# Peptides against a protein of PDB entry 5H65: the designs that were tried, part 234

Target 1, 294 residues: chain A of PDB entry 5H65
Amino acid sequence: QYLERTPLCAILKQKAPQQYRIRAKLRSYKPRRLFQSVKLHCPKCHLLQEVPHEGDLDIIFQDGATKTPDVKLQNTSLYDSKIWTTKNQKGRKVAVHFVKNNGILPLSNECLLLIEGGTLSEICKLSNKFNSVIPVRSGHEDLELLDLSAPFLIQGTIHHYGCKQCSSLRSIQNLNSLVDKTSWIPSSVAEALGIVPLQYVFVMTFTLDDGTGVLEAYLMDSDKFFQIPASEVLMDDDLQKSVDMIMDMFCPPGIKIDAYPWLECFIKSYNVTNGTDNQICYQIFDTTVAEDVI

## One batch from the design tools (peptide; made by RFdiffusion4, then SolubleMPNN)

Design b2_p29_4_s1 (from b2_p29_4, 15 letters changed)
Fold by OpenDDE base, seed 3:
Structure b2_p29_4_s1 (fold): chain B 294 residues (1-294), chain A 29 residues (1-29)
Amino acid sequence: as target 1 above (294 residues)
Amino acid sequence: MMAELHAQLEALRASWDDSTTGFDMSYYK
């Protein structure tokens, strides 16, 4: 995509929608608390929602753990089941269902586990060992996804979420439709279970200044801008540190803007109606951060 | 798409707290 660089003063005079290439300094950004930038976005209904916190997940899994696994749903052609009873006064039962490929158990790193009645801690331990885990519950005739407020699939430290509005959940036996039951691609799992996957996005507001003008632009990006997946950043301290460093580089504290590095990026304008007033807003798109110091 | 999201984006912007900086996960429950 080729665009001639346009000064901000010229852009601010133009009607929307248009696309521009700019070179500007990042005067400021929001949110300053960068964890607040990470959101979930539905590609169909375009709902933005918060990434569930550990506390939220704890509640969901604790509630699920109060339900006893249905013995009638154990050990099907799709999966082999093992049951554990916790050594506490309540005797909580945890069921782990190992999904088979053509009747054969795959290697641990290729095996999908269906976990019923597990706590967040227990689920995390299993996900780290077996890679792919789906939290489930006993339905009337089959295992079902536990709750769309929790991940429908956990792979290592990656939590995959689905849209409650757009999803039409199907029972776990629909995983039989997958030809390959060793590579558990999130989109394939979602399709089989009637889930519309949510996408992790960074949502930020940049105040850009090139010396000729100042404008605010939204950033909504999954993995291109920072070259860091939004889906991984909340669970990885090193990635968080990297994002922090990038933002500090472009907007260093205690330093005058004259010393800031230049940011080369693409922005597009769009029209917004706010009551009777029409407003032109801007979005950063198709941009990877790069330092261009003069 | 951004136009449709704008109301949500503005609501999010209004909710941001700039009292601290960086990935302060202490507030992530």
Scores: peptide ipSAE 0.485, ipTM 0.858, DockQ to the pose 0.782
Fold by OpenDDE base, seed 2:
Structure b2_p29_4_s1 (fold): chain B 294 residues (1-294), chain A 29 residues (1-29)
Amino acid sequence: as target 1 above (294 residues)
Amino acid sequence: MMAELHAQLEALRASWDDSTTGFDMSYYK
């Protein structure tokens, strides 16, 4: 879309909602600790959630590992099962179910693994080798997703999460509805299992100054603004470095704002009611930052 | 949507610690 550029001083006088194109300098931003910007967002209930830490996942998988896989649920038309017993005193049983495509085991890089009783470390090792992993548990009549507090699907280093509030979980056999059991598209898996997938988003606040006025705007974006997926940034040092460089470029430390580069972006205004007080707020949207100084 | 999220966004903003900068994952991992 195209809009005529509007100075901030003019925007600040307008009622909401409206859309604007602006050219401004990034006076400051939050969070300065950029990892804190990465959140999970439900597209249905709009709950914002923290991305679970490794420690959180450890607890969930440790708890899952205390439960024994049900022998009656092993080796179905959907999957072949292998069972291991650990050599420790507890004798933990781990079940790995290899999902078949029309009764045939796919290649390792196309095979979905369902894992019972695995630790985070074990699951991560398997996800690197087989690409797609779902943590599961034995239900009454079928395998079920282990816990929506953990990823419902792990692909390489990417963790896919679902919304606890909006999801109505279905058993693992519902994966049979997928015609192609090799690609394992996260949205397709989610749909089959009754999961509302959460979206990784960068959540930031920008203080924008064009010399005529100053306003704050929220950024809530998954992959457009930085051209970097929020879903991958926490697990990729190079992507983190790129985001750092972008932010340092627009808001360089130790330099006066007069020397800051100009940022061109779109913002939309919206009304917020705090009790009886009406406030106009702003959001950055449909904006991609260039890695060049303007 | 943003109006709906605003309270959450404000709470999130209040939780941010700006004592350090950048993607220091030592605080996340």
Scores: peptide ipSAE 0.487, ipTM 0.857, DockQ to the pose 0.759
Fold by OpenDDE base, seed 1:
Structure b2_p29_4_s1 (fold): chain B 294 residues (1-294), chain A 29 residues (1-29)
Amino acid sequence: as target 1 above (294 residues)
Amino acid sequence: MMAELHAQLEALRASWDDSTTGFDMSYYK
């Protein structure tokens, strides 16, 4: 999609919707606390949600840990089950179900674990050792996903979430529909379990100034703009540092805007109505920024 | 889509705290 560069002063005079290519300086951005930019978005109902905090997950898994695994649901054709009793006074039982591939246990790095009754700490330890973990609970006749408020799939440090509104959960035995029970692609797991997966997104507001005019544009992007996955940034210090550096590059502190680097990007305008009020807003799209080393 | 999300976006924008900058390591999950 080729577009000629358009000055902001001209864009500000145009009706929406339209697409533009611009060259502007990033006068300012929000949120300045960049962790606040990371959100979850449902592609179906378009609800924006906060990424659950560790404390939230602790509560969910603690509650789940109060439930005793159902012995009747252990050791099926889909998985082999092992039960551990904690050494604490209460003797909490934790069930780990190892999902088999064609009746055979896969290698540890390819094995999906279903964890029942584990704490967040225990689950995280297992997810670091085994690439894929699903928190589950005992349902009436099958294992079921524990809670959509918690990740439906944990892969290493990546937490995959599902939409409560749009998902129609199915029991764990539906994982049988997956031909490949080694790679455990999140979207495939979600589909098998009736989950609409949420998408990690960066949500920001940029104030753009090209010397002819100033406009604000929203950024809503998963991995294109920074070339850093929003799904990983909260759990990776290096990625966080990279985003910080990128933002500092375009909006350097203690320097006058005249010395700011130029940002080339695409923006599209759209109409917004709020009662009797009508306004034109802007979104950055199809834009990738790279940190240039000078 | 953006028009549909606008109310949510504005609400989110209003909630942002700019008292500090960058990723706060204290919020590491």
Scores: peptide ipSAE 0.486, ipTM 0.854, DockQ to the pose 0.681
Fold by OpenDDE base, seed 5:
Structure b2_p29_4_s1 (fold): chain B 294 residues (1-294), chain A 29 residues (1-29)
Amino acid sequence: as target 1 above (294 residues)
Amino acid sequence: MMAELHAQLEALRASWDDSTTGFDMSYYK
């Protein structure tokens, strides 16, 4: 765990891979538009993906809303179903399936809703009331997850996504494998449905300068660096402000670098081959900014 | 892992627009 502090000038002369503890100033960082730092990462295939915009979700749910729920799939041992017909010109049908625990409907805050034919707005409203929501569609013999391009699970304001490449989707009845149908842990839901959950990550590039040398390092972190979950930041103004403040503190605008605070962090070096050129790159790891900064 | 991700990271880096700063979601697409 403990590493001796190494000056950047010494690090820049070393072969990779190695781990270092450093003390440096944050000369600059990217992206400056911090919302662009939030990405989805698959732990298996390592694909980085954008967090879908609400516009993207609107399209998916609008398409789903054009499909009529299959009456044959309503009211199973797993869930009780209610159907609504909208008053709009299209007369859209929306099905809400309330997942039961041992044949009994749990409390609203513990109840998982399966929503079929709902718009994004409707789904969000329901998630605020019932906490856990899964967008679904009628399959051939069972309800199925609507689309992995949309969240497989919405809990409050948190959208949980799955990897299209690595997931092998199973039907909704596989939720029966969950003994406790009240907590709805995302990882458990994902496992039951054959989903490889994507991880929210902050992806940034730091230019670090300790006066002896300068190097660039990538930051890819979910919740340790800022002590703020990447999974929550896009939907929480206060968390966004906190990240903004942290970055402004380490890299204050309009101030000379000599006055910047020191950042202590761990970095890993790694080799990258670009054609015929071998390049050494760096990653920040196992680093938490001081709580007094937040 | 980082070596495997590096190409993606570089692509992301190239795509970042630093014309503005902060967490202004009004520019989120």
Scores: peptide ipSAE 0.487, ipTM 0.856, DockQ to the pose 0.715

Design b2_p29_4_s2 (from b2_p29_4, 17 letters changed)
Fold by OpenDDE base, seed 3:
Structure b2_p29_4_s2 (fold): chain B 294 residues (1-294), chain A 29 residues (1-29)
Amino acid sequence: as target 1 above (294 residues)
Amino acid sequence: MIAQIHEQLRALEASWDESTTGFDTSFYK
């Protein structure tokens, strides 16, 4: 894809939709609080939603912990079950189901745990030790995913979420359809359980200035622009620091725009109806800052 | 695709807090 560089003043006069290559300075950006840029996006219904806070998850798991695991659902061909009774909280029951591969328990780094009745803290402890964790609850005839408001799969520090609108949840025994019960690929787990996985995205607004004109462009990107996955940044201080540094590099505080570095990027224009008015908006696409800083 | 979700983007933009800067994820996942 080759495009000639076009000055912003010329772009601002054109009708949409069109694609452009530009060289501009990042005058400003939003949100300044970068954690607010990280959202979940459904690839099917295109709903944008917030990444749940720890407090939100606490509530969900606390509610789940009020339910006692059903003894009838323990120890199936798919999983072996262990039950713990907490010392506090009136002897709360926590069930951990270890998913087997052809009747054999995998190594810890390959094992999927189904956790029933656990708190966020307990779940996190287990997820740090084992390969994968799914929060579950006792259904009528089988274990079921606890709640799509919580992760359907936790792998280390990565929380995988599903779309409530687009998903049609199936019971846990549908994991039997997976040939390999050691890798636990998120997409495969999602498919088996009838989940449409949500995608982590950075959503930002850039104000671009090349000296001939100024325009605002949206950035909606998962892992290309920063070369940092949006799915990992919220739980990784080093990645957060990297994003902060990148943005500070493009928009150094206390420095005049004349000293800002140039950003070479691609933008596309599109039409938007705003009430009775039609306006042209812009989106950054196919751009990597590591390669495009001039 | 982005045109399809522009209203969501506008709503999101309006919700952003510009009082501080940086990556503070103390209460997120």
Scores: peptide ipSAE 0.396, ipTM 0.825, DockQ to the pose 0.674; fails the geometry check
Fold by OpenDDE base, seed 1:
Structure b2_p29_4_s2 (fold): chain B 294 residues (1-294), chain A 29 residues (1-29)
Amino acid sequence: as target 1 above (294 residues)
Amino acid sequence: MIAQIHEQLRALEASWDESTTGFDTSFYK
């Protein structure tokens, strides 16, 4: 619905919840270290989580690599298996299971790989070559997802994560329920495996000033505000630069706020109770930055 | 939805490092 522009001074006097259209300058924002704005959000339990770092994943995959693939679980109707033995003293075994489509191996770029016992480096290499990878382990009767603390699906450089709290993991053979075993849509994979996928979100706090008043508003957005997917930004230097440029445009360093560009956006107010205190907070919603990045 | 995560947001704000700006390439995955 159409909303008329409302000055911040008027908004600050009103009760919540309400929606507003505003025109304001971005006085400041947090986090200044923009990588810290990227988080994972569960749409079911609403837990916000950190995106795991490489070091976190290293540990998980190192632990997984200590386990030996179960020979009994190799070469099923769903996948063909190949095993490599490393030349190190331990002779670590790595199994790669190539998922078939109706009993036929698809093209390499359409083939889902299940990796068992691989290190992060090995997994990343395979992901870059074959596009779709699931880290797995040998379960009792079937292959299973390795760990929800790690991606359940890696596609290129994109890591797809699932919620530990909300997911009820099913064995890998449940991928049989997928009609299309070539596209490997993350949501479909998640559904088949009983995973509630986490959403990448930008989480920021904007201090907005229109000359009549100042308020802080939260931004929690996946891809609309910047027109850049939060799911890709941490893995793409160009996207990072774009976000940096956008923020520098609206909040240029070393320049007085009087020279800042105007930002048009929608905000909604909501009530928060802190003990006996009732506080009104604000969130940016349904807003896209209009300026194009040069 | 935002109200449900407000406490998490406040905790997150407290954890943000304001010493530098922009994306830190060292955290590139």
Scores: peptide ipSAE 0.395, ipTM 0.825, DockQ to the pose 0.651
Fold by OpenDDE base, seed 4:
Structure b2_p29_4_s2 (fold): chain B 294 residues (1-294), chain A 29 residues (1-29)
Amino acid sequence: as target 1 above (294 residues)
Amino acid sequence: MIAQIHEQLRALEASWDESTTGFDTSFYK
């Protein structure tokens, strides 16, 4: 879409909703602790939630690790099962179910593991080695996803989460519906298991200043603005550094705003009502970071 | 869409910590 550049002073006088192209300096942004910008968003119920903390996952997996795998659910047409007994004092049993493709075990890097009774540490180790892991538990008649408070799929360092509110979980045997049991596309896995995948998003507030006016705009974006996936940034130091660099570029510390680079972006206005109060707010959309230094 | 979640955004803004800057937690879950 082509939009003429509009000065902020003009935008601030307009009614919502409207779309604008602007050129402004990023006076400031929140959160300053950038990891706090990464959230999970449900595309259906629109709930925003925190990415679960490691401590929360530890609790979930520790609880799961206290459960004994059901022998009756091992070694089906879908998967081959291997059981380990830990050497710790509790003698915890861990089951790893290797999902087969057409009755044949795929290569390790293509094989989906269903892990039952593993700790977070153990699960992470397996995911790093085998790429695709689903934490599961023994249900009454089949293996089931362990908990939607934990990832339903871990691929390398990427944790895929599902919405508790919108998901209607189906048993693990529903993975049989997947024709390709080697690629393990997250959306396909989610669909098979009745999961509504949550989306990683950067959520930020930008204070924009073009010299004619000041405007606050929200950023909610998954991978376009920074050209960095929100789904990967928390687990990748290099990506974090890149985001840090980008933000430092737009908001260089110890430098006056007059020397800040220009940010070109699209914003849309929208109405917010709170009782008798009406407010116009703004959101950045369809924007990839770009700077223009005069 | 964002209008629908505006109240959530306000709540999130209130929760943000300004004590430090950048990504100070690697591999944060």
Scores: peptide ipSAE 0.395, ipTM 0.821, DockQ to the pose 0.631; fails the geometry check
Fold by OpenDDE base, seed 2:
Structure b2_p29_4_s2 (fold): chain B 294 residues (1-294), chain A 29 residues (1-29)
Amino acid sequence: as target 1 above (294 residues)
Amino acid sequence: MIAQIHEQLRALEASWDESTTGFDTSFYK
């Protein structure tokens, strides 16, 4: 879509909802601690959630690790099972179920592991070595997803989460519905297991100033604005540095705003009612930071 | 969409700590 550039002073006088193209300087932004900008968003119920902290995951997996794998659920047509007993005082049993493709074990880079009783560290090690990992537990009739408070799928360093409110979990055997049991596309896995995947998003507030006016606009974006996936940034130092650099470029510390680069973006206005008070707010949309600018 | 989550955004803004800048993922694995 094409829109003519509109000065902020004109925008501030107009009723919502409307879409605008603007050219403004980023006077300031929040959060300054950029890790706080990364959230999980449900596309159905629109709940914003925190990305679980390592400590929270440790607790979940520690609890799961206290549960003994059910022998009757091992070695099905879908997967081959291997059991390990730890040598520590707990004697914890860990089950790894290797999902087969038409009765054949795939290569490690195409293999899906179902982990039962693993600690966070063990699961992470396996996810780094193998293509895909699902934390599971023994249910009554089948293996089941361990907990939606933890990732339902781990691929390398990427943690895929599901919405507790919108998901209707199905047992692991529903993975049989997948024709190709080698690619393990997160959306396909989620669909098979009745999971509504959460989306990683950057959530920020920009204060924009074009010299004619000042307004605040929210940014909620997964991968377009920075051209960096929100799903990967928390686990990748280089991506974090890139985002830091981008923000420092547009809003350099210790420099006067007159020297700031211009940001061209699209914003949309919307109405918010708080009691008897009507407020117009703004959101950045369909905007990508130009690569040639960074 | 954004209008639907505006109250969440307000609450989120109130929770942000501005004591430092950049990424600090020490609480994440």
Scores: peptide ipSAE 0.397, ipTM 0.828, DockQ to the pose 0.696

Design b2_p29_4_s3 (from b2_p29_4, 16 letters changed)
Fold by OpenDDE base, seed 3:
Structure b2_p29_4_s3 (fold): chain B 294 residues (1-294), chain A 29 residues (1-29)
Amino acid sequence: as target 1 above (294 residues)
Amino acid sequence: MLAQLHAQLEALDASADDSTTGFDMSFYK
């Protein structure tokens, strides 16, 4: 449905919920640091989570590495297993399971690795060579996903996470349900393992000013607003720079707001109750960042 | 739906400072 442009002063007088098209300047935004704006969102339960830091993952994988791979779970019809013993004083066992396609090992770039007992550093090294890796542990009867606090799938530099609340984890042998064991589409892997994938999202609060009024609206968007995937930005310096440039363009430091470019966007209002207080809040939606022309 | 998301953000803000959460709800209206 077509929406006419509405001035902020008029919007601020109206009840929620409603949708608006606006033209405003970005007076300010938070958080100022890009890495703080990237979150994980569950599309089912709508829980927002922080993206785990490297240090968090180190702890998880270090804990996992204290467990010895179960010999009984090695070399199944689904995968071939190779075991390494570290040369350090602990003699830690590391298992790499190479998933086969129709009983045959695929090419390295198409092969899924199941990694058991590896540290973050070791996992990263393997993921650089093999485009798909799953951290696993030995369960009672089968390999299992290591921990949903860690990625369930790593592809290149992309970490795919699952929702702890909404996922009902199934054992690794459920990967047999995938007819093609070479492409390893994250959604397909998630479905096979009973995982509800989390979505990377940009979460920002914009202070918008059109000269008639000032309004705060938050942005929760995965890839539309910046035309840059939130899932890739944390691991790509060029993408980070691009986002920073966009934000600097719309909200240039040291410049008066009168010189700011106009931002056209859609916002929707909604009611929020905090105790006895009822507030109207706003969210940006269905918007790609672009300059408005007069 | 939106109110639920707002509640999630508030919960995150309540559990951690702005430096940790990266989202300040104090100015969000």
Scores: peptide ipSAE 0.034, ipTM 0.434, DockQ to the pose 0.149
Fold by OpenDDE base, seed 1:
Structure b2_p29_4_s3 (fold): chain B 294 residues (1-294), chain A 29 residues (1-29)
Amino acid sequence: as target 1 above (294 residues)
Amino acid sequence: MLAQLHAQLEALDASADDSTTGFDMSFYK
């Protein structure tokens, strides 16, 4: 794709929708804190939502832990079950179901765990050892996903979420439809369970200035702009530092804008109507920060 | 699609404190 560079002053005079290549300085951006820029986006209904905090997950798993695993749902052709009783005052029951591949237990790093009654801490510990974990509960006839407000799949430190609006949940036995029960690809798991997976996205507003004009454009991107996955950044200090370094390079504090580096990017304009008011807005698209910056 | 996303962003911002979202809504309000 080739577009000629267009100055911002010319863009600001044109009708939408159009696509442009620009060269501008990043005067400012919002939000300033990285964790606030990471959101969950549904590709189907386009709902944006916050990533749940640890405290939110604690509540969900505490509620789940009040339910006792159903003995009738243990040790099926799909999984082998092990039960623990905690030594705390209530003697909480925790069930871990190890999903088999063609009737055989896979290696630890390939085995999917289904967990009933676990706390966030316990689930995270198991995820670190076995990589793939699904929080579940005992349904009437089968195990079911615990809650779409919690991750439907935890892989290492990555939490995979589903859309409450677009998902039509199916029972755990639908994992039988997966031919390969060792790789546990999130999209395949989601499809089997009737889940529309949410996407991690960076959502930021850039104020761009090329000396001829100023405009605001928002960025909604999963992994292209920073060449860093939004799904991994919240759990990796090094990735967070990298993003911060990139933003500090383009928008250094305490320095005049005249000394800022130039950012080359693509933007598209679009119309937003609110009653009788028509506004032209802008979005950054198909843009990657130079590799030498990372 | 973009207009729909913009509406979702506006709705999200309206439901949360400015400090939570960090969005400047002045350019489309």
Scores: peptide ipSAE 0.037, ipTM 0.437, DockQ to the pose 0.139; fails the geometry check
Fold by OpenDDE base, seed 2:
Structure b2_p29_4_s3 (fold): chain B 294 residues (1-294), chain A 29 residues (1-29)
Amino acid sequence: as target 1 above (294 residues)
Amino acid sequence: MLAQLHAQLEALDASADDSTTGFDMSFYK
């Protein structure tokens, strides 16, 4: 939809909700560190969550590793199981279940692994080799997802998370519903297991100034604004550098705002009520800036 | 939706770290 450009001074006088096209300079932004701007968002309940830290995952997987795999759940029609026993004092048992496609083990790069009792490091190694890994545990009658606080699916370096609030977990055998057991599309896996996938989003606050007025607008975007997926940026140094370059371009350090480039974007206003206080806030939407960097 | 998100935006901040372990997968093709 076409919107006429509106000066910020005019926008600041209008009631919400409304949509605007603006041209403004990025005076400042928060947070300054990229990793702090990446969050997880539920598209259903709209909760925002922090991306779990490696330390958090270590704890979850360490706890999982204390549980012994149930022998009765090994080697089903869906998967073949292999058990490793560590040579440490406790003799930790790790079960890896290789999901079959039509009763046949696929190639390693197409095979989904279900890992039970693995550490984060072990899981990462497996994901690099087999591409797709699901951390699981032994349930009463079937394998189950280990914990929604951890990724439900790891593909290479990408961690896929699910919403605890909105998900109604189903057992691993529900993967049988997938016709193609080689591609392992995250959304399909999530659907089969009753998971509502969380979305990686960039969450930032922009202070915008067009010379007529100043307003703050929130950015919550997964892949459009930077043309870089938020889901990949944390694990890719080059992508991080690219985002940093974009931000430095619009908000260059050490120079006056008069020399800043103009940013064209769409913003929408909305009402926020805190008790008796009513405030109009703004969010950036449907905006791509990456093309301006070229 | 946006109002709810706004409230959450006012409350969020945290950081990350690394780890290592070994598997022998030579038996698999």
Scores: peptide ipSAE 0.032, ipTM 0.546, DockQ to the pose 0.090; fails the geometry check
Fold by OpenDDE base, seed 4:
Structure b2_p29_4_s3 (fold): chain B 294 residues (1-294), chain A 29 residues (1-29)
Amino acid sequence: as target 1 above (294 residues)
Amino acid sequence: MLAQLHAQLEALDASADDSTTGFDMSFYK
C-alpha cells in the first residue's frame, strides 16, 4: 500500500503499468454534470452502460402492463397474490404477489413484492412502502423477471440492474432457495435469479496538475472516492449536493488554480493501443477525498 | 481490462449531452 509520492513530471516519463502516489490539484474534470458521471458497470464482462432513463422505464412497464397476469401462477407456496383492475379504457390488470416466509406473510417492511402490470409510478410508491419490489411477468410455468432493461429489484429509491450479457435468468420460484425471506439482499436475489448485478460507478476524467506536469486520470469508483454510493446519488438530492460541493471544493469556479486545494491520490498507469500509437493512460484507485485533503 | 474500459469511457464521453440540467425526480408522480 505504501508508495512514495512521485511528481507528475517523473510519472509522465515512465512506462506503464505502474502505480503511483501523487499530490496534485484538480485543474478540471469532465463530465461537469453529475448525472452524466453515473454509469453501470458489469464486474464480469466489464461493459459500461448508461443508467436507464425514466422514459425508457415507462415504456418497458407500459409494455408489461399490456400482458394479462396468468391466473394459474397466482397464490403459490411462495407468494400470495392480489389483483386490481383499473377502470381505464384498457382495463389494465395489476397483480401484486406478496412473498411469504415459510408460508407466513412478513411485515410490510420485510416483504418482497412481485409486481405484474404496474406503472413506474405505482412501482415506486410500492417500493417506498414495502422497500423491496421486483417487476415480473407471467412466464410459461412461473413468474419471470420482466426485463433486464429495467431494475430487477427496487429498494426504496435504489434501482438494481442486471447485466443482459452475463445473466442467465431463472424463474421466480428460485427465490425459494433463500432461507430467510425477510432480508432481501440484492446480491442474494440476483444469485437466486441468475442475474449478474451491475454496479453503479462514478465515471469522471480528472485533469491533475502538481506544478511539475499535467496528466489526465480516469475515476471509476462506486463508493470510496466520495464516500457516497453511486447507487444512491441519482435519487437523493442531498447526496447530489454533497458530491457537487466536493467537486466545487477541489475545482472551485472563478478562481485561479493556485488557490485550489491539494488532492492526494493513487493512480495507476496502463497502456492503450490506438492504431500504431501506444498511449499511456492513468486511472485513480484506492482514493478517498475526505481523508486525502491537504 | 483497463484498455477496454478506456475505449468505453471515451465513447460515453462523446455521447454526453450537456444540455441536461440535472436529475429527473418525476419518478414519484
Scores: peptide ipSAE 0.043, ipTM 0.480, DockQ to the pose 0.413

